# Designs tried in a protein design run: peptides against a protein of PDB entry 7RZF. Part 197

Target 1, 358 residues: chain A of PDB entry 7RZF
Amino acid sequence: PFQEEHLKQLYKIVPIKDIRNLYVTFPIPDLQKYYKSNPGHYLGHLIGHEGPGSLLSELKSKGWVNTLVGGQKEGARGFMFFIINVDLTEEGLLHVEDIILHMFQYIQKLRAEGPQEWVFQECKDLNAVAFRFKDKERPRGYTSKIAGILHYYPLEEVLTAEYLLEEFRPDLIEMVLDKLRPENVRVAIVSKSFEGKTDRTEEWYGTQYKQEAIPDEVIKKWQNADLNGKFKLPTKNEFIPTNFEILPLEKEATPYPALIKDTAMSKLWFKQDDKFFLPKACLNFEFFSPFAYVDPLHCNMAYLYLELLKDSLNEYAYAAELAGLSYDLQNTIYGMYLSVKGYNDKQPILLKKIIEKM
Target 2, 358 residues: chain A of PDB entry 7RZF as posed
Amino acid sequence: PFQEEHLKQLYKIVPIKDIRNLYVTFPIPDLQKYYKSNPGHYLGHLIGHEGPGSLLSELKSKGWVNTLVGGQKEGARGFMFFIINVDLTEEGLLHVEDIILHMFQYIQKLRAEGPQEWVFQELKDLNAVAFRFKDKERPRGYTSKIAGILHYYPLEEVLTAEYLLEEFRPDLIEMVLDKLRPENVRVAIVSKSFEGKTDRTEEWYGTQYKQEAIPDEVIKKWQNADLNGKFKLPTKNEFIPTNFEILPLEKEATPYPALIKDTAMSKLWFKQDDKFFLPKANLNFEFFSPFAYVDPLHSNMAYLYLELLKDSLNEYAYAAELAGLSYDLQNTIYGMYLSVKGYNDKQPILLKKIIEKM

## One batch from the design tools (peptide; made by RFdiffusion4, then SolubleMPNN)

Design b2_p20_7_s3 (from b2_p20_7, 12 letters changed)
Fold by OpenDDE base, seed 2:
Structure b2_p20_7_s3 (fold): chain B 358 residues (1-358), chain A 20 residues (1-20)
Amino acid sequence: as target 1 above (358 residues)
Amino acid sequence: VSKYTPLTDDEGIYHVIFEV
């Protein structure tokens, strides 16, 4: 386990690849015994969230970060790490201190709001869906995986332990949040811009790096992270499926789409799934407008409209993706194309949200 | 993402971050 002397350290690392990454790491207790509550997953879900009011949303809005990953990682025996890892822009590389300030502001927001049982329930439900519909792994790979996890879980729980949340433990969430403090931080910045500015070489791989203590002034700045009003907890994910019923195959089911509605304004084709037997559907809509492609001006306006529509739907994109839903919008020579794919249960909700923005 | 998946696969970087 890292001693106090190993905390509040900054590592400047030269990568082999042309990458710009920031790692903000916290040593935490071994949480393996708490797999039924998985407080690290709860925190990783929130810190790694991509919706409105998320850490990533704010850091993207500033042009500092492209992607963010948050979660727990196994360490040596008796401890783990909680990591916030971001892909930095060139501008973000100049604002690392402020990026980390925003991380601590978001963590402070999580402390202020306290543990939310509804968020835990969403994590539980999402993991249950993932478990139920996980792809069949190759038997050999699966056996090796099971053999590895048998070291950590009772035999009766080995199949489910990685996915099934059972216990809401706000005390453990708070305990982990109490470890996510500036005094416990290890920072690594990975960039080729540190080439020729390093003084150490890692023994095993020859990785060039510089280690320095984070100034007490910077630590104090992060400790005094106020509540940033831009940070909000996610809204409830309306797209999480709850009905997984597979409808019986009709006797008259056609191998091709059948016309089931024919009107002056619309035609509808339907084909029942006869192959996969999953509670999933694909909805495809083609919209026709005589004005969409009549001239270059209308074409450009139709393009701009669709881009604005896509932008207006970004608030739902991540929540839909987490719930196993996706949508696509494309311009066509006749108008536009819309597709909605994934679990069928909440597709009408996503479709309604799209139509309301149109 | 529930399980931390690193943005890099560079073992040398990992060694510096987690073992040094």
Scores: peptide ipSAE 0.312, ipTM 0.872, DockQ to the pose 0.671; fails the geometry check
Fold by OpenDDE base, seed 1:
Structure b2_p20_7_s3 (fold): chain B 358 residues (1-358), chain A 20 residues (1-20)
Amino acid sequence: as target 1 above (358 residues)
Amino acid sequence: VSKYTPLTDDEGIYHVIFEV
């Protein structure tokens, strides 16, 4: 395990590729034995959330970060890490201290709210869906993976252990949150801007880096992270499917879409799935307008409309994606195309929200 | 993190065409 001397360290690393990354790493206890509650997944779900009031949403709004990933990572036997990784913009590279401050403000928000059983239940439900409808993997890869994880899980649970949550353990969530403190931090900044400013070379890959102690004043600044009122827990994910009933194939099911509604203003085709038998659907809408492509002005107006519509739908996009729903909006020469795909149970909810924003 | 694989266009297709 890292000793106190290995904490509060900053690493400036020169990459081969032109990338800008920040890694904020916390040593945590080995959580492997707690796989049934998986407190690191709970925290990774919240810290890595992309919805309104999330850490990423705030950092994006400032133009500092493009992407964020949070979660537990295996270490050696007897310890793990919790890592928050962000892709930095050029401006974000200048604001690393403030980015980390915002991370601690969000963590402080999680402490203030405490462990939420409903969030755990959503994680449980999402993981159960992911397990139940898991795609077929290549047998060789799958067998090798299973053989590897047999060292960590009972034989009876080896197939389910990475997916199925069983126990809400608020005590373990709090225990991990207590390790996510400035005094327990290791920071790595990856950027070509450190070229010629390093004093060490990594032995195995020749990676150039500089190691520095983080100043006590900076640690203290992070320790005094206040509650930022911009940070909020996510709302309940209304898109999580609960009904997985597969309707029986109709006796008159055609191999092609059948016209089931024909009116002066609309045509509707339906094709029942006769191949996959999944509780999923694809809803495709083509909207025709004689004005969509009549001239360059109307074409640009239709484009701008869709970009604004997409922006207005970003609120729901991440929650829908987590629940296995997706939508797509495209301009066509005839008007607009909308697609909604995924688990059929909650598609009407997503579709309604899209139409309400149109 | 199981990436949700988007449904292929062949799965349970409702096509709604609105002509305005």
Scores: peptide ipSAE 0.006, ipTM 0.378, DockQ to the pose 0.018; fails the geometry check
Fold by OpenDDE base, seed 3:
Structure b2_p20_7_s3 (fold): chain B 358 residues (1-358), chain A 20 residues (1-20)
Amino acid sequence: as target 1 above (358 residues)
Amino acid sequence: VSKYTPLTDDEGIYHVIFEV
C-alpha cells in the first residue's frame, strides 16, 4: 500500500501515442469482500455519469475534457485504486489544477447529498439486465476468467458476483468517499508536451516521466473545494426496462415485414422476431418532405435542424444508452430517418421524448 | 462511463501510475 510519501504526487508522463490524459487516482481499501454492495461501482456510476449536472458535462462545457471514466481498479494485494481518468483537450492540459478542483467539487457534492438508495437500485437493476441478457462469451476466455475469479467469490456466486448487487451499504459508500480527498491523491498527466522535460525512466517499458510533489497551496485549494451549483445528481433513469415479456409468435408470422397500417400519410410495416427471442425491438421511421432537398438552402436547413435536434436530445442520450436504448437520426434525400433500438419496454418513452423535441 | 476502461493500452504508463 502507498505510504504518505507516495501521496500528493504529480507524474508527468511521455506517451508513445499522441494522447493527452489525466489520471486522478486515490488509494482505497480492498473492496473485493464488499462485491454484494460494490460501493466503488456506485461512486463510479455517479462520477463517471455523462448527463446534465455531471462532472463530464461541466468539464466539456469548458472545453477542457472530451471523455471521462470513473471507477475502481484492482491494485496489489490488500488495496485498490479509485480512478478518475479524462481525455484532455489542448486547453484542458493548461487547466489541470482547475479540472481537479472540479473533480473535488463534484466529490464534495456527493458527500453533501449522501448515499442515495434509489441510485443503488438503478445500478442493481442495470447490472441485473446486463447479466440476464449477457452475450455468449468465447468458452476459453470465459473459463479463464471464471478460474481467476474463483479466488475471490464462493463457487455458487462466481457467475453472478460481478453483476448482481444485493446490499445497499451507505457506510461503505461514505468510507470510499472519505478516501477521495486531496491529501490522498496521486495525479498523472500523460502528454507528449513533456518530451525532453522528464528526469526518470521506468524500468520495464522505458516510459519517460517526471515526479513532483504537488504544492501544499494546490492541495489546500482542492481541500477547500466548495459546492459548485452546476453539479447535480442525475435524475432517475426512466429508460431502465422492467418488463421483459416475449410475446408468442403469431401463427401467420411472415418472414418479411407485413403492411399493418396504410393511410394517405403513413405506412406501417411489422415483422415479429422469429430468431433471437429477445425483449428488444427496432423502430425505424422514414419521414418524407418535398422540401428537404428542393434546393441547397433547404438541404442545409434540414441538416442544421437535425443537428439541433440531436443536440436537444443529448440530455436523454446517456440515460437511454445505460438502459440499453439507442437512437439514430439521419438526413435522407427524401427527408429524415429515425431509428430507435433496444429493449422494447421503454422505447415509447424515448420515442415520445424525440417527437416532443421535433 | 462508470466502468473503468483505460484510455490507453500503454502498459508503461500504467506501471508509472500504479506501481512506481
Scores: peptide ipSAE 0.262, ipTM 0.854, DockQ to the pose 0.676
Fold by OpenDDE base, seed 5:
Structure b2_p20_7_s3 (fold): chain B 358 residues (1-358), chain A 20 residues (1-20)
Amino acid sequence: as target 1 above (358 residues)
Amino acid sequence: VSKYTPLTDDEGIYHVIFEV
């Protein structure tokens, strides 16, 4: 486990690849025994959220960060790490202190709101869906994986332990949040801009780095992180499927799409799944407009319209993705194409959201 | 994303961050 002397450290690291990354790491207790509640997953879900009012949304709005990952990682014996890792823009590399301030503001927001059972329930439901509909692994790889996991979980639970949440433990969530403090932070900045500015070389891989103590004034600045009014908890994910009923195959089911509706303004083809038997559907819409490609101006207007539509739907994209739903919008030579794919239960909700923005 | 997946596969970077 890291001693106090290993905390409040800044590492400036030279990468082999041209990458700009920030790692904000916190030593935490070993949470393996708490796998049924998985407080690290709860916190990783919120800190790594990409919806409106999320940490990532704000850092993107500043132009400082492209991507964000949050979660727990195994450490040495008896401890783990909680990590917030971001891909930095060139501008973000100049604002690392402010990025970390925003991280602590978001963590402070999580403390102020307290543990939310509904968020845990969403994590539970999402993981249950992922477990139920996981792809078949290769037997050899699966057996080797299970053999490794047997060291951590009871035999009876080894198949489910990585996926199924069982216990809401707000006390453990608060315990982990209490470790996510500036006094416990280790910061690593990865950038080629540190080339020729390092004084240490890692023994095993030859990685060049510089280690510095984070100034007490900076630590105090992060300790005094206020509530940023831009940060909000996510809204409930409306797209999480709850109905997994597979409709029986109709006696007259065709191996190809059948025309089931033919009107002056619309044609509808339908094919029932006869192969996979999953509670999934693909909705495909082709919109035809005689005006979409009349001239370059109309073509450009149709393109701009679709880009604006996509931007207006970004608020739902992440929640839909988490729930195993996706949509696609494309310009076609005849107009516009819309596709909605994934679990069928909440597809009408996503489709309604798309139509309301059109 | 709730599952931590490193943004880099550079083992040397990881060694500095987590083992040094």
Scores: peptide ipSAE 0.310, ipTM 0.866, DockQ to the pose 0.703; fails the geometry check

Design b2_p20_7_s4 (from b2_p20_7, 12 letters changed)
Fold by OpenDDE base, seed 2:
Structure b2_p20_7_s4 (fold): chain B 358 residues (1-358), chain A 20 residues (1-20)
Amino acid sequence: as target 1 above (358 residues)
Amino acid sequence: VSTYQPLTDDEGILHIIFNV
């Protein structure tokens, strides 16, 4: 494990590629034995969340961060890391202290709300779906993977241990949260802007870097992170599928879409899946408006309308994606196109949300 | 366990972050 001398350190690193990244890293105990509860996954799910009131949402709104990833990583024997890693904008590179403050504000929000069993249940359900519908790995790759994980799990659990959550352990979540403190932080900033400003060379790869102690005043600022009212826990993900029934193939199933509804206002074509046999569907809608492209003004209005519609739907996009749903909205010369794809069970819910915003 | 995947593949950078 890292000693105290390795904590509260700032690393300024020169990349080979033109990247701007921030790594906020916390040494944590080895959590491998707690795989059934996986407190690091719970925290990674929340910290890495992209919905309204998330850390990423706020940092994007400031123009400081493009992407965020969070979670646990294996370390050496007897410890792990919890990492929050962001892609920085040029502006974000100037506001690293404030970005990290926001991270600690979000962590403080998680402490204040406490562990949520419903969030654990969502993680459990999402992982179960992922396990059930995972692609078949190549046999050689799979055997190698299994051989690797046999070191960590009982033989009977090796196939499931990575995916199936079994135990809600709020105590372990709190234990990990207690390690996510400024006094336990290692910060790395990766940017070409540090070129010519470094004084150390990494021994194996020759990477140029500078190491500095984080000032006590900065640590204290992060320790005194208040509750930022912009941060909220996610809402429940209503798109998580629960019904995976595959309907039997109809005897009269056609290889092409059949017209099943024909009215003055709508035509509906349907084709049953005869190939994949998955509890998935593709819904495609084409909307026709005589006004959409009648002139340049209407064309621009139709474009603006869809951009606003997409923006209004962003709150659902991430939750839908996590649940294996996606949607697409496009302008067409006749009006608009809507597509909804993924697990069929909750597609009506997503479709309803889209239509309510239209 | 979904292992964290860093935004960089640069081994030198990763070595500094996790070992120095």
Scores: peptide ipSAE 0.434, ipTM 0.912, DockQ to the pose 0.567
Fold by OpenDDE base, seed 4:
Structure b2_p20_7_s4 (fold): chain B 358 residues (1-358), chain A 20 residues (1-20)
Amino acid sequence: as target 1 above (358 residues)
Amino acid sequence: VSTYQPLTDDEGILHIIFNV
């Protein structure tokens, strides 16, 4: 276990590749025995959320961060880490202290709201879907993975332990959240900008780094992180599928799309899945307009329209993706193309939202 | 982060063309 002397440390690391990363690491208890509740996954889901009012949304809006990942990581036996990792912009590299302040403001928001059973239920449902419809892995990789996890889980649960949540444990969520404090922080900044400014070399890989104590004033600033009114819990994910019914094959099912509707304004082709038998569909929409590419002005207007439409849909993109739904919008020389893919159950909800924004 | 795997075009397809 880390001693107090190992906490409140800043590491400036020189990468081989031109990357800018921030790692904010917290020592946490070993949560392995709590895999059925997985409080670290609950916190990782919220801290790593990309929707409106999320930590990432705010940090992106400031131009400081491109990506964010939050979650638990295995440590030594009897010890784990909770890590928040962000990809930094050049500007974000100058604002690391403020980025970490925002992390603690978001964590403080999570404390103020307390554990939410509905969020746990969403995580449970998402993981159950991921387990149920898991793609076939390469046998060699799968066997190696299973052999590795057999050290951590009972043989009877080894296939399900990483996916199936069973118990809502608000006490464990609060316990982990209580460890996510400035006094327990270890910060690593990875940037080539530290080249020639390091005083140590890591023994195994020869990585150049500098270690510094985080100033007490900075720790106090983070300890006094207030509630930032920009941070909100995510809304309920309306795209999570609940119906997985597969309709029987039609007697006249063709191996190619059949024209099932032909009108002056629309044509509809349908092909039923005859191979995979998944509760998934691809909805493809082609919009033809003689005005879309009539001249450079109309072409540019059509482009700008789609960019604005995409921007207006960003609020749903992450929630849809988490639920196994995706959409794509493209300009074509004839107009526009829309694709909606994923679990069929909630596709109408996503499609409706897209059409309402159009 | 569960990476969404893109659906293959071999799944159930509904293709709609609109003349606008």
Scores: peptide ipSAE 0.072, ipTM 0.567, DockQ to the pose 0.018
Fold by OpenDDE base, seed 5:
Structure b2_p20_7_s4 (fold): chain B 358 residues (1-358), chain A 20 residues (1-20)
Amino acid sequence: as target 1 above (358 residues)
Amino acid sequence: VSTYQPLTDDEGILHIIFNV
């Protein structure tokens, strides 16, 4: 366990690769015994959310961060870490204190809203879907993995423990949130810009670094993090599948797409899945316009339209991805191509949203 | 929710964060 002397520290680290990363680390109690509620996963889901009003959305809007990951990590015996890791832009490297302030503002928002059972239920449902439809792993790798996790879980639960949430524990969520405070922070900044500015070398890998105490005024600034009105909890993910029924193969099912509708304005081909037997579908739409490629102006206008459409759909992209849905929009020489892929249950909802933005 | 994948080639950086 880190002693008080190891808290409120800043590490400036020289990487081998040309990378810019920020690690904001909090020591937390060992949560392994709470795997059925997994409060670290709940917090990682919210802190690492990419939707509107998320931490990442705000930090991206400022041009400071490209990616964000939040979650728990194993430590030494009897403790864990909660880590917020971001990929920094060149500008973000100059604004590390402000980035961390925004992290604490978001954490303060989570405290103010309190634990949400509906968010836990979404995490539970998503993990259950991931477990149920998990791809087959190589037997040797899988057996080795299972052998490793037998140290952490009862034998009867070893296959499910990493996926199946069972218990909503708001008390544990609050307990972890109470550890995510500036007084408990360890900050590491990874950048080549620290080359020649380090005074220590790591013993095992020879990594050059500098350790500094974070000034008390900076800690106090983070402790006084207000509620930033830009931060909001995510909305309910409407794309999470609930129906996984697989329809029986039709007797007349062909190995190729059959034309099932032919009109003056549209043709529809359908092929039932005869191979995978998953509650998934691929919807492909080709839109034909004689104007899409008639001249360079129309071609560029069609391109701009599609880029604007994609941008307008960004609010749904992350929620859809979490739910195992994806869409693709492409310009073609004939017009536009749209695909919607993933679990079939909520594809109509995503498709409707796409069409409403078009 | 991207699971924290430790940067494979930067294990040393992760060791500084956790062992120092």
Scores: peptide ipSAE 0.020, ipTM 0.313, DockQ to the pose 0.529
Fold by OpenDDE base, seed 1:
Structure b2_p20_7_s4 (fold): chain B 358 residues (1-358), chain A 20 residues (1-20)
Amino acid sequence: as target 1 above (358 residues)
Amino acid sequence: VSTYQPLTDDEGILHIIFNV
């Protein structure tokens, strides 16, 4: 484990690529033995959340961060890391201290709310879905992962241990959360703006960097992070599938889409899956309007309408994605196109949300 | 365990962050 002298350090690193990244890293105990509860995954799910009231949502709203990844990583013997990693904008590079303050405000919110069993249950359900369909959706990546997993899990559990959460352990969640403190932080800022301002060279790759102690005043500022009212726990994910029934192939199943409804206002084609046998569907809607692209004004109005519609649906996009649902909205020369794809069980819910915003 | 994937693949950067 890092000693106290290795904590509260700031690293300014010169990248090869033109990237701007922030790494906020916390040494944590080895959690491998707690794989059945996986407290680091619970915290990574919340800290890495992209929905309303999330850390990323606030940092994006300020124009400081583009993307955020949070989670645990294996370290050397006997410890792990918890990392919050963000892609910085040019403006965000100037506000790193404030970005980290917001990270600690979000962490403080998690402390104030305490461990939530329903969040654990959602993580469990999402992992169960991923486990159930892993072999069908990602066959090529499976064999190489198993070899690494064999070192950490009993042979009988190797196939399941990575995915199946079994035990809600609020004590372990709190234990990890207690390690996510300013006194236990390592900060790395990656930017070409540090070129010519470094005094050290990494021995293996020749990466140029500068190491500095984080001032005690800055540490205290982060220690005094209050509750920010903009941060909220996510809402329950209504898109998580629970029904995985595959309907039997109909005797009249056609190899091509069949016209099953023909009216003056709509045509409906249907094709049952005869190849993949997954509890998934693709709903595709083509809307035709004689007014959509008759002139530049109507074209611009149709474009603006879809941009506003997409913006209004952003609140559901991440939750749908986590649950294995996606949607697409596009302008066409005749109107608009809507596609909803993924697990069929909750597609009607997502479709309803889209229609309610239209 | 869902392993964290860093936003960079630069091994030099990763070495500094996790080992120095």
Scores: peptide ipSAE 0.465, ipTM 0.921, DockQ to the pose 0.569

